# Designs tried in a protein design run: peptides against a protein of PDB entry 5D63. Part 70

Target 1, 292 residues: chain A of PDB entry 5D63
Amino acid sequence: SLRRGIYHIENAGVPSAIDLKDGSSSDGTPIVGWQFTPDTINWHQLWLAEPIPNVADTFTLCNLFSGTYMDLYNGSSEAGTAVNGWQGTAFTTNPHQLWTIKKSSDGTSYKIQNYGSKTFVDLVNGDSSDGAKIAGWTGTWDEGNPHQKWYFNRMSVSSAEAQAAIARNPHIHGTYRGYILDGEYLVLPNATFTQIWKDSGLPGSKWREQIYDCDDFAIAMKAAVGKWGADSWKANGFAIFCGVMLGVNKAGDAAHAYNFTLTKDHADIVFFEPQNGGYLNDIGYDSYMAFY

## One batch from the design tools (peptide; made by RFdiffusion4, then SolubleMPNN)

Design b2_p14_6_s4 (from b2_p14_6, 9 letters changed)
Fold by OpenDDE base, seed 1:
Structure b2_p14_6_s4 (fold): chain B 292 residues (1-292), chain A 14 residues (1-14)
Amino acid sequence: as target 1 above (292 residues)
Amino acid sequence: SIEDEFRESYYSLR
């Protein structure tokens, strides 16, 4: 079954993603097909899937940027019914905003069925152009029509997954204690992570003994990412991944504070030095404490 | 210049 998380949802037939037009939070904003750029933040094309308790395989889909929800207009079962962004809540009972998401017959893509109407999210005519209509359309779970098949590319990790990634890393001290701050984390591409670092002013910040040293840099980066998240996205219920670590060197006579993020495949962590913006697989310290 | 460490004694290990 589909896990709670943030997804980039791509059509199985053409290189088009489910896009909330202009990222608008207005009720009735069209959801459309739109081109995307791999390995980047596709701002209007990220969706938080929130599973509905006690309703099998059923979710709300919140647009990360607008904070509005995927909505089948009037819940109509008519083919061609508009799918729009609309105000809502994560655990709504409104069937216009409830979507059953299960694997298609090909075993890799998903189909998205409206809970009430039983119609499917359809890229009309498989149109690959920007702004192509996405609508509710008649279908079945076993059909092979790529207009109704979608790849769910997970762009986030759960706290448990992050914890597991840390546990696999060889640069963790035997005394390690980790503290989880949130439940789900959007994982940024390094380019975006670096841009936040640049925009924070940290590249020009002066190291000063104790008054502004490694811990201040690391915390400042964490704060910058947090603020970036708050300023960039209207949806709630997730955080932006940026960890802080305290580590000790092999000799045990020096410690360091630094950041870390996750690799592209989300399986491992990579260390980030906020004093110079470098990414390292080995920062020279073993972490005895982290919060993220 | 970049300073990449501080004394371990500033933080307690657990």
Scores: peptide ipSAE 0.033, ipTM 0.721, DockQ to the pose 0.090
Fold by OpenDDE base, seed 4:
Structure b2_p14_6_s4 (fold): chain B 292 residues (1-292), chain A 14 residues (1-14)
Amino acid sequence: as target 1 above (292 residues)
Amino acid sequence: SIEDEFRESYYSLR
């Protein structure tokens, strides 16, 4: 079953993703097929899937950028019915905004069925062009039509998944205490993470003994990421992943504060030095405390 | 102190 999380939703037949046109928050904004760039943020193409309690395999899909929800216009079962962004809530009872999402017959892609109409999200004619129509269309769960099959590329991690990634890292001290601040985290590409770092002013910040040293840099980076998240996305119910660690060196005579994020595959953490913007697999310290 | 340890870490990075 599909887990709660943020997804980039890509057509199984052509290199097109489900895109909220212009990222607009206006009711009735078309959802369309659009090209995407792998390993980038793809701003208008991220969707928070929120599972509906006690309704099997059924979700709302909130566009991260606009904060609006995937909506089948008038809940119509007619083939070709527009799929749009529309205001809503995560746990709505409006069947226009409820989507049953299950594996297709190929076992790797998903189909997205409107809960009320029982029609499926369809990239009309498999059109790979930018702005191609996405509509509700008749179908069945077992059909192999790639127009109605979608890969759900997970762009976020749960707090539990983050915890697991940390636990696998060899640079964790035996006295480690971790503190989880949120439940679901959008994981940024390094390029985006670095850009936030650059925009924060930290590259030009001067290290000063105690008054602005490693802990200040690390906390400033986390604050910058938090602010970036708040300013960039209208959806709620998730955070941007950026951790802070305190670590001790092997000799036990020095400590350091630094950041960390997750690798592309979300399986491991990578350390980030906010004093120079470097990514390291080994920062020279074993973490005894983290919050993220 | 913890503060001293952090300071030492910075010196080691420079």
Scores: peptide ipSAE 0.029, ipTM 0.702, DockQ to the pose 0.101; fails the geometry check
Fold by OpenDDE base, seed 2:
Structure b2_p14_6_s4 (fold): chain B 292 residues (1-292), chain A 14 residues (1-14)
Amino acid sequence: as target 1 above (292 residues)
Amino acid sequence: SIEDEFRESYYSLR
């Protein structure tokens, strides 16, 4: 079963992703196939899948950038019916915006079926060009048409997954206490994380004893990421991953505050030193407290 | 907590 999360949704047949054209929040904005760049944010191509309670395998899909929802125009069952962005809510009862998402017959890709019409999200003619039409189309769950098969690449982690990643890290103190601030986190590429750090002004900030030291740097980075998230995305119900840790050295006579994020595969954490922008697998401290 | 111990010992985060 598909978990709640943020996904990059890629066609199984051609290198095209489900894209909200221009990231526009206007009702009726076309959802189209568009090329993507691996390991980047792909701004208009991220979708928050929210599971509908008590409706098996059924979700709304909110575009992260625009805050609008995937919508089958008029809920029509006609082949070629437009799929657009449209205003909505995460737990809507509007069948135009409800999508049953289950594994295809190949066991790796998913099919996206409109709850009402029972038609499937289709990259029309498998067109790999930018702006290619995505539409509702007749289909079945078991057929192998790649036009209707999609890979759901998860771009976020749940708080539980983040917690598990932390727990696996060898640089966690036995007295560790973690505090979870949000439920779902978009995980940024390091390049984006670093750019936020640069834009925050922290590279030019001067360390000063106690008045602006490690904790100030770490918290400032957290705040900068939070602000970046708020300024960048219109969807709600998620955060941008950026943790703060307090750690103690092996000797137990020094402590440090620093940041951390998740690795690309989301399985591990990597430490980030906000005083110099460095990423480290070992920052020289064992964390006794984190919030993220 | 370790932090409490540091505070009691007048250690600060660096």
Scores: peptide ipSAE 0.032, ipTM 0.665, DockQ to the pose 0.196
Fold by OpenDDE base, seed 3:
Structure b2_p14_6_s4 (fold): chain B 292 residues (1-292), chain A 14 residues (1-14)
Amino acid sequence: as target 1 above (292 residues)
Amino acid sequence: SIEDEFRESYYSLR
């Protein structure tokens, strides 16, 4: 079953993603097909899938940027019915905003069925142009029509997944204690992470003994990422991944505070030195404490 | 906290 998380939803037939037009929060804003750039933040094309308790394989889809929800207009079962952004809540009972999401017959893509109408989210005519219509359309679960098949590219990790990534890293001290701050984390590309670092002013900050040393840099970076998240997205129920670690060197005579994020495949962590903006697989310390 | 215990007892951050 599809896990709770943030997804980039890409058509199985053409290089087009489900896009909330202009990221607008207005009710009735068209959801359309739009081109995307891999390994970047596609701002209007990220969707938080929230599973509905006790309703199998059924979700709301909240646009991360606008904070509005995928909505089948009037819940109509008519082929060609518009799919729009509309105000809502994560656990709504409104069938216009409830979507059953299950694997298609090909075993890799998903189909998105409206819970009420039983029609499917359809990239009309498989049109790859920017602004192409996305609509509810008749279909079946076993039909192979690529207009109704979607890849769900996971852009976030759960706290459990993050914990697992940390646990398998070789630079964790035997006394390690981890503290989880949130439940789901948007994982940023390094380029975006670096840009936040640059914009924070940390590149120009001077190390000063105790008064502004490693812990201050690491906490400042986390604060900058938190603020960036709050300022960038209207949806709730997730955080931006940026960890803080305390570590000790192998000799046991020095300790350091630093940041970390996840690799592209979300399977491993990479260390980030907020004093110089470097990414390292080995920062020279074994972590005895982290919070993220 | 556990972290405080480690810092105070064993390590100084740089």
Scores: peptide ipSAE 0.034, ipTM 0.670, DockQ to the pose 0.277

Design b2_p14_7_s1 (from b2_p14_7, 8 letters changed)
Fold by OpenDDE base, seed 1:
Structure b2_p14_7_s1 (fold): chain B 292 residues (1-292), chain A 14 residues (1-14)
Amino acid sequence: as target 1 above (292 residues)
Amino acid sequence: SIIDEFRAAYYALK
């Protein structure tokens, strides 16, 4: 079954993603097919899937940018019914905003069925152009029509997944203690992470003994990422991944504070030095404490 | 333990 998380939802037939037009929070904003760039944020194309308790394989889909929800207009079962963004809540009972999401017959892609109408989210005519219509359309779970098949590419990790990634890293001290701050984390591309670092002013900050040293840099980076998240996204129920670590060197005579994020495949962590913006697989310290 | 001492004295090692 599909896990709670943030997804980039891509058509199985053409290189088009489910896009909330202009990222608008207005009720009735069209959801359309739109081009995307791999390994980038794709601002209007991220969706938080929230599973509905006690309703098998059924979710709300909240647009991360607008904070509005995927909505089948009037819940109509008519083929060609508009799919729009609309105000809602994560655990709504409104069948216009409830989507049953299960694997298609190919075992890789998913189909998205409206809970009420039983119609499917359809990229009309498989149109790959920007702004192409996405609508509710008749269909069945076993049909192979790529217009109704979607890849759900996970853009986030659960706290458990992050914990597992940390545990696999060889630069973790045997006495490591981690403190998980949130339940789900959007994982940023390094380019975005770096841009936040640049915009924070840290590149121009001066190291000063105790008053602004390694821990201040590391905490400032985390604060910058947090602020970026709050300022960028209207959806709730997730955080932006950015960790802080305290580590000790092999000799045990030096300590350091630094950041870390996850690799592209979410399986490993990579260390980030907020004093110079560098990414390292080995920062020269073993972490005995982290919070993220 | 040594690690407890280290944690308490991070400021001395950073």
Scores: peptide ipSAE 0.236, ipTM 0.820, DockQ to the pose 0.191
Fold by OpenDDE base, seed 4:
Structure b2_p14_7_s1 (fold): chain B 292 residues (1-292), chain A 14 residues (1-14)
Amino acid sequence: as target 1 above (292 residues)
Amino acid sequence: SIIDEFRAAYYALK
């Protein structure tokens, strides 16, 4: 089954993603096909899938940017019914906003069926142009029409996944204790992570003994990421991944505070030095404490 | 504990 998480939803037939037009929070804002840029934040194309308890394979889809939900207009079963952004809640009972998401017959892509109408999210005519209509359309689970097949590219990790990535890293001290602050984390591309770092003012910050040293840099970076998240996204129920670590060197005679994030494939962590903006596979310390 | 003592050493080691 599809896990709770943030997804970039890409058509199986053409290089087009499900896009909330202009990221608008207005009720009735069209959801359309739109081009995307790999390895970047596609701002209007991220969707938080929230599973509905006790309803198999059924979710709400909240646009991360607008905080509104994917909505089949009037819940109509007519082919060509508009799919729009609309105000809602994560655990709504409104069938216009409930989507059953299961694997297609190809075993890789998913189909997105409206719970009430039983029609499917369809990139009309497989149109790859920006602004192409996405609508509810008749279909079946087993047919191979790529207009109704979607790849769910996971853009987030659960706290458990993050924990696992940390645990398998070779630069973790035997006394390590991690403190998980949230349940789901949007993982940023390094370019975005770096931009937040730049915008924070940390590149120009002066190291000063105790009063503004490594732990201050590391905490400031985490705070900057948190603020960026709050200022950038209207959806709730997730955080932006940015960790803080305290580590000790192999000799046990030096300690450091630093940041870390996840690699592109989400399988590993990479260390980030907030004093210079560098990414390192080995920062020279073994972490005995993290919070993220 | 030994672990607590180690963690408390951050200030001294940083």
Scores: peptide ipSAE 0.237, ipTM 0.826, DockQ to the pose 0.204
Fold by OpenDDE base, seed 3:
Structure b2_p14_7_s1 (fold): chain B 292 residues (1-292), chain A 14 residues (1-14)
Amino acid sequence: as target 1 above (292 residues)
Amino acid sequence: SIIDEFRAAYYALK
């Protein structure tokens, strides 16, 4: 079963992703195939999948950038029916915006079936060109047609997954208490995380005893990431991952405040020093408190 | 705050 989360949705046959054209919030904006760059933020190609309660394997798909929803035009069952962005809500009853998402016959990719029409999201002719048509098309769950098979690359973690990643880290104090602030987190590439740090002005900030020291740097970084999230995305129901930790050294005679994010595979955390922008596997402190 | 409590009572924060 597909988990709630943010996904980059890539065609199983060609290097093309499901893209909301120009990231436009206008009703009827075409959803198209488009090239992507791995390990980067593909701005118009991120989708929040929200599971519908009591309807098995069925979701709405909200474009992260535009805040609009994947919509089968008029809910038509005709092959070639346009798939567009359209205003909606996460728990809509509109069958034009309800998608049953289950594993394909190959056990790795997914198929995306409109709940009402029973047609499938199709990259027409498997066209790998930018702007290629994506449409509803007749099909079956057991067909092997790569035009209708999609990899769901998870770009987010749940709070529980983040908690588990922290728990696996060796630099956690025995008295550790973690405080979860949100339910689902977009995990940024380090390059983006660093850029937010640079844009925050922190690289030019000076450490000053108590008045602007480690806790100020760490909280300023988290605030910068939060603002970046609010300014960058129109969808709701998720946060941008950036944690704050308080730690104590092994000798017990020094403490520090710092940030952390998740590794590329989302299985581990990496520490971030907001005073110099460095990423470290060992920052020299064991965390006794975190909030994220 | 929790940070203030630790600074005042126990640890030197960097």
Scores: peptide ipSAE 0.022, ipTM 0.668, DockQ to the pose 0.225
Fold by OpenDDE base, seed 5:
Order: sequence, then C-alpha cells, then structure tokens
Structure b2_p14_7_s1 (fold): chain B 292 residues (1-292), chain A 14 residues (1-14)
Amino acid sequence: as target 1 above (292 residues)
Amino acid sequence: SIIDEFRAAYYALK
C-alpha cells in the first residue's frame, strides 16, 4: 500500500507530472500535466498523500505549495471532468477529494481513482505539453492505458526511515543518541539545500571562538532550512529535512557540530559543513548526538 | 562527560 508521504507524480506514458497550475491556491485552479526536471524541487508538483483511517488505500492529496487539495469537480463521473485544486482538509469526508490509490496492472505504476465517482485521474490524450488537461475518466484497475498510470516518486522520508539511514552510517559513535523532531520530512536536492545555505548569510559569517563557532553555524543552518520551509510551502504536516549532529573524532581530542541531510535515494546520510557549504561522506567525526 | 568534551575540544574550520 502507498505510504503517507510527499510524492512527485509522473505519468507512466510521457514525461509529464501532475502540476497545480501556477501553484495557485484559488479554488478551481486547474491541475495539469507539466514537464519536470529530475533532482529539482518541482515546486508545484509535490503532493502530500494523507491516508484516510479505516478506508483502504484511500488518501487526500494536498499540494505542498498551495496547501489545496486535488478535487474532482462536482464529483462528476463524466469522462473529462476537470481535476482542480480546491480548499480542503487532510481527513475530509468530501468524496470529491478522496482518492483510492493502488498499483496498476503493471505492478510499478499507480492508478488514482476518485472514491466517489470511481473514475480515474487521466492525462487526457496522453498530451505531454505543458498545461495538458488532467481529468476524471472512466477506466478499470486492470487496464493498461498509460494515460491513467502514474509513478509515485517519494520525495520524503518518515522519521523512522531517517533513523534507519543514520543507523547505517559508519560515522556514528557508540554513545549516539538521536532525537526526532518531526514525523515526515521533505528531502531537498543538494542544490536547494545549498541555495538555502547561501541565502542564510552563513557563507559570509565569520567564525569567532565560542561566540559564533561550529554549533552556531550548524544551528543557524537548521534554522534557515526551517524558515525556508515555512516561507515556501502552504501545506502542513511535514518538515524539511536538516539535521544537526555533535561529533567527536577518533582520537577523542576534538569535537564538532555540523549538519547532515539524506542522499538522493534516501538510504544514507551525507554530512554538510555549514562553515563552507561542503558535502562529505566522512566529516572526520563520529556523531554522539543528533536532532532532526 | 561527552558534553564537556564537546565544549573543551571543539574543532573549527579556519
């Protein structure tokens, strides 16, 4: 079953993603097919899937940018019914905004069925152009029509997944204690992470003994990421991944505070040095404490 | 303690 998380939803037939046009929060904003760039944030194309308790395989889909929800216009079962962004809540009972999401017959892609109408989210005519219509359309779960098949690329991790990634890393001290601050984390591409770092002013910040040293840099980076998240996204129920670690070197005669994020495949962590913006697989310290 | 070690032996980039 599909897990709670943030997804980039890509058509199985053409290189087009489900896009909330202009990221607008206005009711009735068209959801359209749009091109995307791998390993980028794809601002208007991220969707938080929130599972509905006690309703199998059924979710709301909240656009991360706008904070509005995928909505089948008037809940109509007519083929060609518009799919739009509309105000809503994560656990709504409005069937216009409830989507049953299960694997398609190919076992890799998903189909997105409106809970009420039983029609499917359809990239009309498989149109790969920017702004192509996405609509509710008749279909069945076992059909092979790529217009109604979607890859759900997970862009977030649960706290448990993050914890597991940390646990796999060889640069963890035997005394390590981790503190989880949130439940679900959007994992940023390094380019975005770096841009936040640049915009924070940290590249121009002066290291000063104790008064503004490694811990200040690391915490400032985390604060910058947090603020970026709050300023960038209207949806709630997730955080932006950025960790802080305290580490000690092998000799035990030096310590450091630094950041970390997750690798692109979410399986590992990579260390980030907020004093110079570098990414390292080995920062020279073993972490005895992290919070993220 | 490890906290004391951090305070006493921190490493900073030049």
Scores: peptide ipSAE 0.025, ipTM 0.701, DockQ to the pose 0.148

Design b2_p14_7_s2 (from b2_p14_7, 7 letters changed)
Fold by OpenDDE base, seed 3:
Structure b2_p14_7_s2 (fold): chain B 292 residues (1-292), chain A 14 residues (1-14)
Amino acid sequence: as target 1 above (292 residues)
Amino acid sequence: SIEDQFREAYYALK
């Protein structure tokens, strides 16, 4: 059972991802196979999967960049029917934009079946070239054809998953209280997180007693990430992960405000010092409060 | 309360 979340969707046969061409929001924009770079933001290749209530294993797929939805042209069951980006809504009843997503016979990849036509999303001929056609094609759930098998690499975490990652960290105070602000979070690579930090102006900011000290730096970083998210993506229903913590050291004679994000595997948190841009597994404080 | 303690502690300790 696929969870709500943001996914990078990669073909099981060749190193190609499902790409909305040029990230265009125009109706009818081709969805194509395209190369990708691991551990980077593949801007046109991120899809928010929204589960449809009371319809088993069925989702809409919203392109994160364009805010448009994966759409089978005219809902046709003909092999070779174009799959495009098209305006829509997360909980649409339009069968052209409803996709049943379940595990393939290999148990690791998924197949993506159009709810109405019962055809499958197919990387035509398994073509690994940039711009290769993706189309609806006849098939069955048990077929092993890699043209119709896709890995769903999760690029986001739920608030519950984030909460669990925090709870596992040894640098959390016994009196910790967390305040969850959103339901789903895109987790950024550190390189992107750092770039946002650089672009915020924080590297050139001067620490000043009370008027611009640790809490100001930490809040400024969170604000910068929030703005980056709003400016970068047209889809709604998710946030960009960036937390703020207040902590006290073991001796109880110093406190600090700082940021945190999630590790690559989303299982742990890593602390981020907004005053110098450093990532630390131990920032020297135990957090008693966080919001994210 | 514990919460009250930390609210005041942060200001004094940061």
Scores: peptide ipSAE 0.261, ipTM 0.888, DockQ to the pose 0.220; fails the geometry check
Fold by OpenDDE base, seed 5:
Structure b2_p14_7_s2 (fold): chain B 292 residues (1-292), chain A 14 residues (1-14)
Amino acid sequence: as target 1 above (292 residues)
Amino acid sequence: SIEDQFREAYYALK
């Protein structure tokens, strides 16, 4: 079953993703097919899937950018019914905004069925053009029509997954204690992470003994990421992944504060030095404390 | 406590 999380939803037939046009929060904003760039933040194409309790395989889909929800216009079962962004809530009972999401017959892609109408999210005519219509369309779960098949690329991790990634890293001290601050984390590409770092002013910040040293840099980076998240996304119920660690070297004669994020595959962590913007697999310290 | 130990160590070692 599909897990709660943030997904980039890509058509199985053409290189097009489900896009909320202009990221607009206006009711009735068209959801369309749009090109995407791998390893980047596709701003209008991220969807938070919130599972509905006690309703099997059924979710709301909140656009991360707009904070609005995928909505089948009037819940109509007519083929060609518009799918739009519309105001809503994560646990709505409005069947226009409830989507049953299960694996397609190919076992890799998903189909997205409106709970009420039983029609499927369809990239009309498989049009790969930017702005191509996405609509509700008749279909069946076992049909192989690629217009109605979607890859759900997970762009977030749960706190448990993050914890697991940390746990398997070799640069963790035996006394390590982690403090989990949130439940779900959008994982940023390094390029975006770096840009936030640049925009924070940290590249121009001066190291000063105690008054602005390693812990200040690390905390400032986390604060910058947090602010970036708050300023960038209107959806709630997730955070932006950026951790802070305190570590000690193997000799026990030096300590450091630094950041970390997750690798692209979400399986590992990579350390980030906020004093110079570097990414390292080995920062030279073993973490005994983290919060993220 | 272990936390106190590392707090002290961090301060002294950073």
Scores: peptide ipSAE 0.280, ipTM 0.882, DockQ to the pose 0.242
Fold by OpenDDE base, seed 4:
Structure b2_p14_7_s2 (fold): chain B 292 residues (1-292), chain A 14 residues (1-14)
Amino acid sequence: as target 1 above (292 residues)
Amino acid sequence: SIEDQFREAYYALK
């Protein structure tokens, strides 16, 4: 079953993603097909799927950017009914905003069925053009129509997944203690992570003994990422992944504070040196403490 | 605790 998380939702037939037009938070904003760029933040195309308790395979879909929810207009079962962004809440009882999401017959893609109308989210005519209509459309779970099949590319990790990635890393001290601050984390591409670092002013910051040294750099980076998240996204219920570690070298005669993020496949961590903006698989220290 | 142990260690070693 689909897990809670942030997804980039891509059509199975053409290279289009489910896009909230202009990222607008206005009620009735069209949700449309739109091109996307892999390995980048597709700002208007990220959706937080929140599972509804005690309703199997059913979610709300909150647009990360606008904070509004995928909404079948008037809950109509008529083919061609508009799918729009609309104000809502994560655990709404409004069937216009409840979506049953299960695997399609191909076992890889998903279909998105409106809970009330039982119609499916459809890229009308498989139109690959920017702004192509997405609508509710009649269908069945077992049909192979790619207009109604969607790949859910997970863009976030749970705290448990992050914890597992850390645990697999060879540069973790045997005495390691992690402090998990949030439940779900949007994982940024390195390019975005680096840009936040640049915008933070850290590249121009000078190392100063005790008063602004490694721990200050690392904490400043985390704060910058946090602020970026708050300023960039209107949805709630997730954080931006950026960790802080304290580590000691193998010889036990040097310690360091640094950052870390997750690799593209979310399976591993990569260390980030906030003093120079470098990404390293081995930063030369074993972490005994992290918070993220 | 482990926190107590490494709190002082970090200060001395960073």
Scores: peptide ipSAE 0.266, ipTM 0.892, DockQ to the pose 0.255
Fold by OpenDDE base, seed 1:
Parts: C-alpha cells; structure tokens; sequence
Structure b2_p14_7_s2 (fold): chain B 292 residues (1-292), chain A 14 residues (1-14)
C-alpha cells in the first residue's frame, strides 16, 4: 500500500506532473498537467498523501504549496469532470476529496480513483502541454491506459526511515541518542538546502568563541530551514529535514556541532558543515546526539 | 550518566 508521504506525481505516458495551477489556494483552482524539472523542487506539484483510517488504500491529497486538497468537482462521475484544488481537511469524510490509490496493472505506476464516483484521475488525451486538463474519467483498475497511470515519486521520509538511515551510517557513536521531532520530512535537494544556507546569512557569520561557535551555526541552520519551510508551504503535518548533531572525534580530544540531511535516494545521511556550506560523507566526528 | 559525560565532554572539547 502507498505510504503516507509527500509525492511528486508524474504521468506514466508523458513527462507531465500533477500541478495545482499557479499554486493558488482558491477553491476551484484547476489541477493540470505541467512539465517539471528533475532534482528540483517543483513547487506546485508536491502532494501530501494522508491515509484515511479504516478505509483501505484511500487518501486525501493535500497540495503542499497551497494547503488545499485535490477535489473532484461535485463528485460527479461524468467523464471530463474537473479536478480542482479545494479547501479541506486531511481526514475529511467528503468523498469529493477521497482518493483510492492502488497499483496499476503494470505493477509500477498507480491509479487514482475517486472514492465516491469511482472515476479515475486522467490526463486528458495524454496532453503533455503545460496546463493540460486533468479530469475524472471512467476507467478500470486493470486497463493499461497511460492517461490514468501515475508514478508516485516519494519526496519525503518518515521519522522511522530517517532513523534507519542514521543507524546505517558508520560515523555514529555507540552511545548515540536521537531525538525525533516530527513524523514526516520533506527532503530537499542539496541545491535548495544550500540556497537556504546562503539566504540565512550564515556564510557571512563570524565564528566567535562560545558566543557564536559551532553549535550556534548548526542551530541557526536548522532554524533557517524551519523558517523556510513555514514560509514556503501552507500544508501542515510535515517538516523539512534538517538535523543537528553533536559529535566527538575518534581521538576524543575534539567535539563539534554540525548538520546533516539525507542523500537523494533517502538511504543515507550526508553531513553538512554550516560554517562553510560543505557536504561531507565524513565530517571527522562520530555523533553521540542528534535531533531532527 | 553517559548523557552527562558527553554533555561535559562537548563543552570542554568543542
């Protein structure tokens, strides 16, 4: 079954993603097909899938940017019914905003069926142009029509997944204690992570003994990422991944505070030095404490 | 405790 998480949803037939037009939070904003750039934040094309308790394979889909939800207009079963953004809640009972998401017949892509109407989210005519219509359309689970097949590219990790990634890293001290602050984390591309770092003013910050040293840099980076998240996204129920670690070197004669994020495949962590903006697989310290 | 040990170590070693 599809896990709770943030997804970039890409058509199986053409290089088009499910896009909330202009990222608008207005009720009735069209959801359309739109081109995307790999390995970047596609701002209007990220969707938080929230599983509905006790309803198998059924979710709400919240647009990360607008905070509104994928909505089948009037819940109509008519082919060509508009799919729009609309205000809602994560655990709504409104069938216009409930979507059953299961694997398609090809075993890789998913189909998105409206819970009430039983119609499917359809990229009309497989149109690859920006602004192409996405609508509810008749279909079946087993047909191979790529207009109704979608790849769910996971853009987030659960706290458990993050924990597992940390546990696999060789630069973790035997006495390590981690403190998990949130349940789901959007993982940023390094380019975005670096841009937040640049915009924070940290590149120009002066190291000063105790009053503004390594822990201040590390905490400031986390704060900057947190603020960026709050300022950038209207959806709730997730955080932006940015960790803080305290570590000690192998000799036990030096300690450091630093950041870390996840690699592109989400399987490993990479260390980030907030004093210079560098990414390192080995920062020279073994972490005995982290919060993220 | 281990926690106290590393807290003190960090302060002294950073």
Amino acid sequence: as target 1 above (292 residues)
Amino acid sequence: SIEDQFREAYYALK
Scores: peptide ipSAE 0.276, ipTM 0.880, DockQ to the pose 0.234

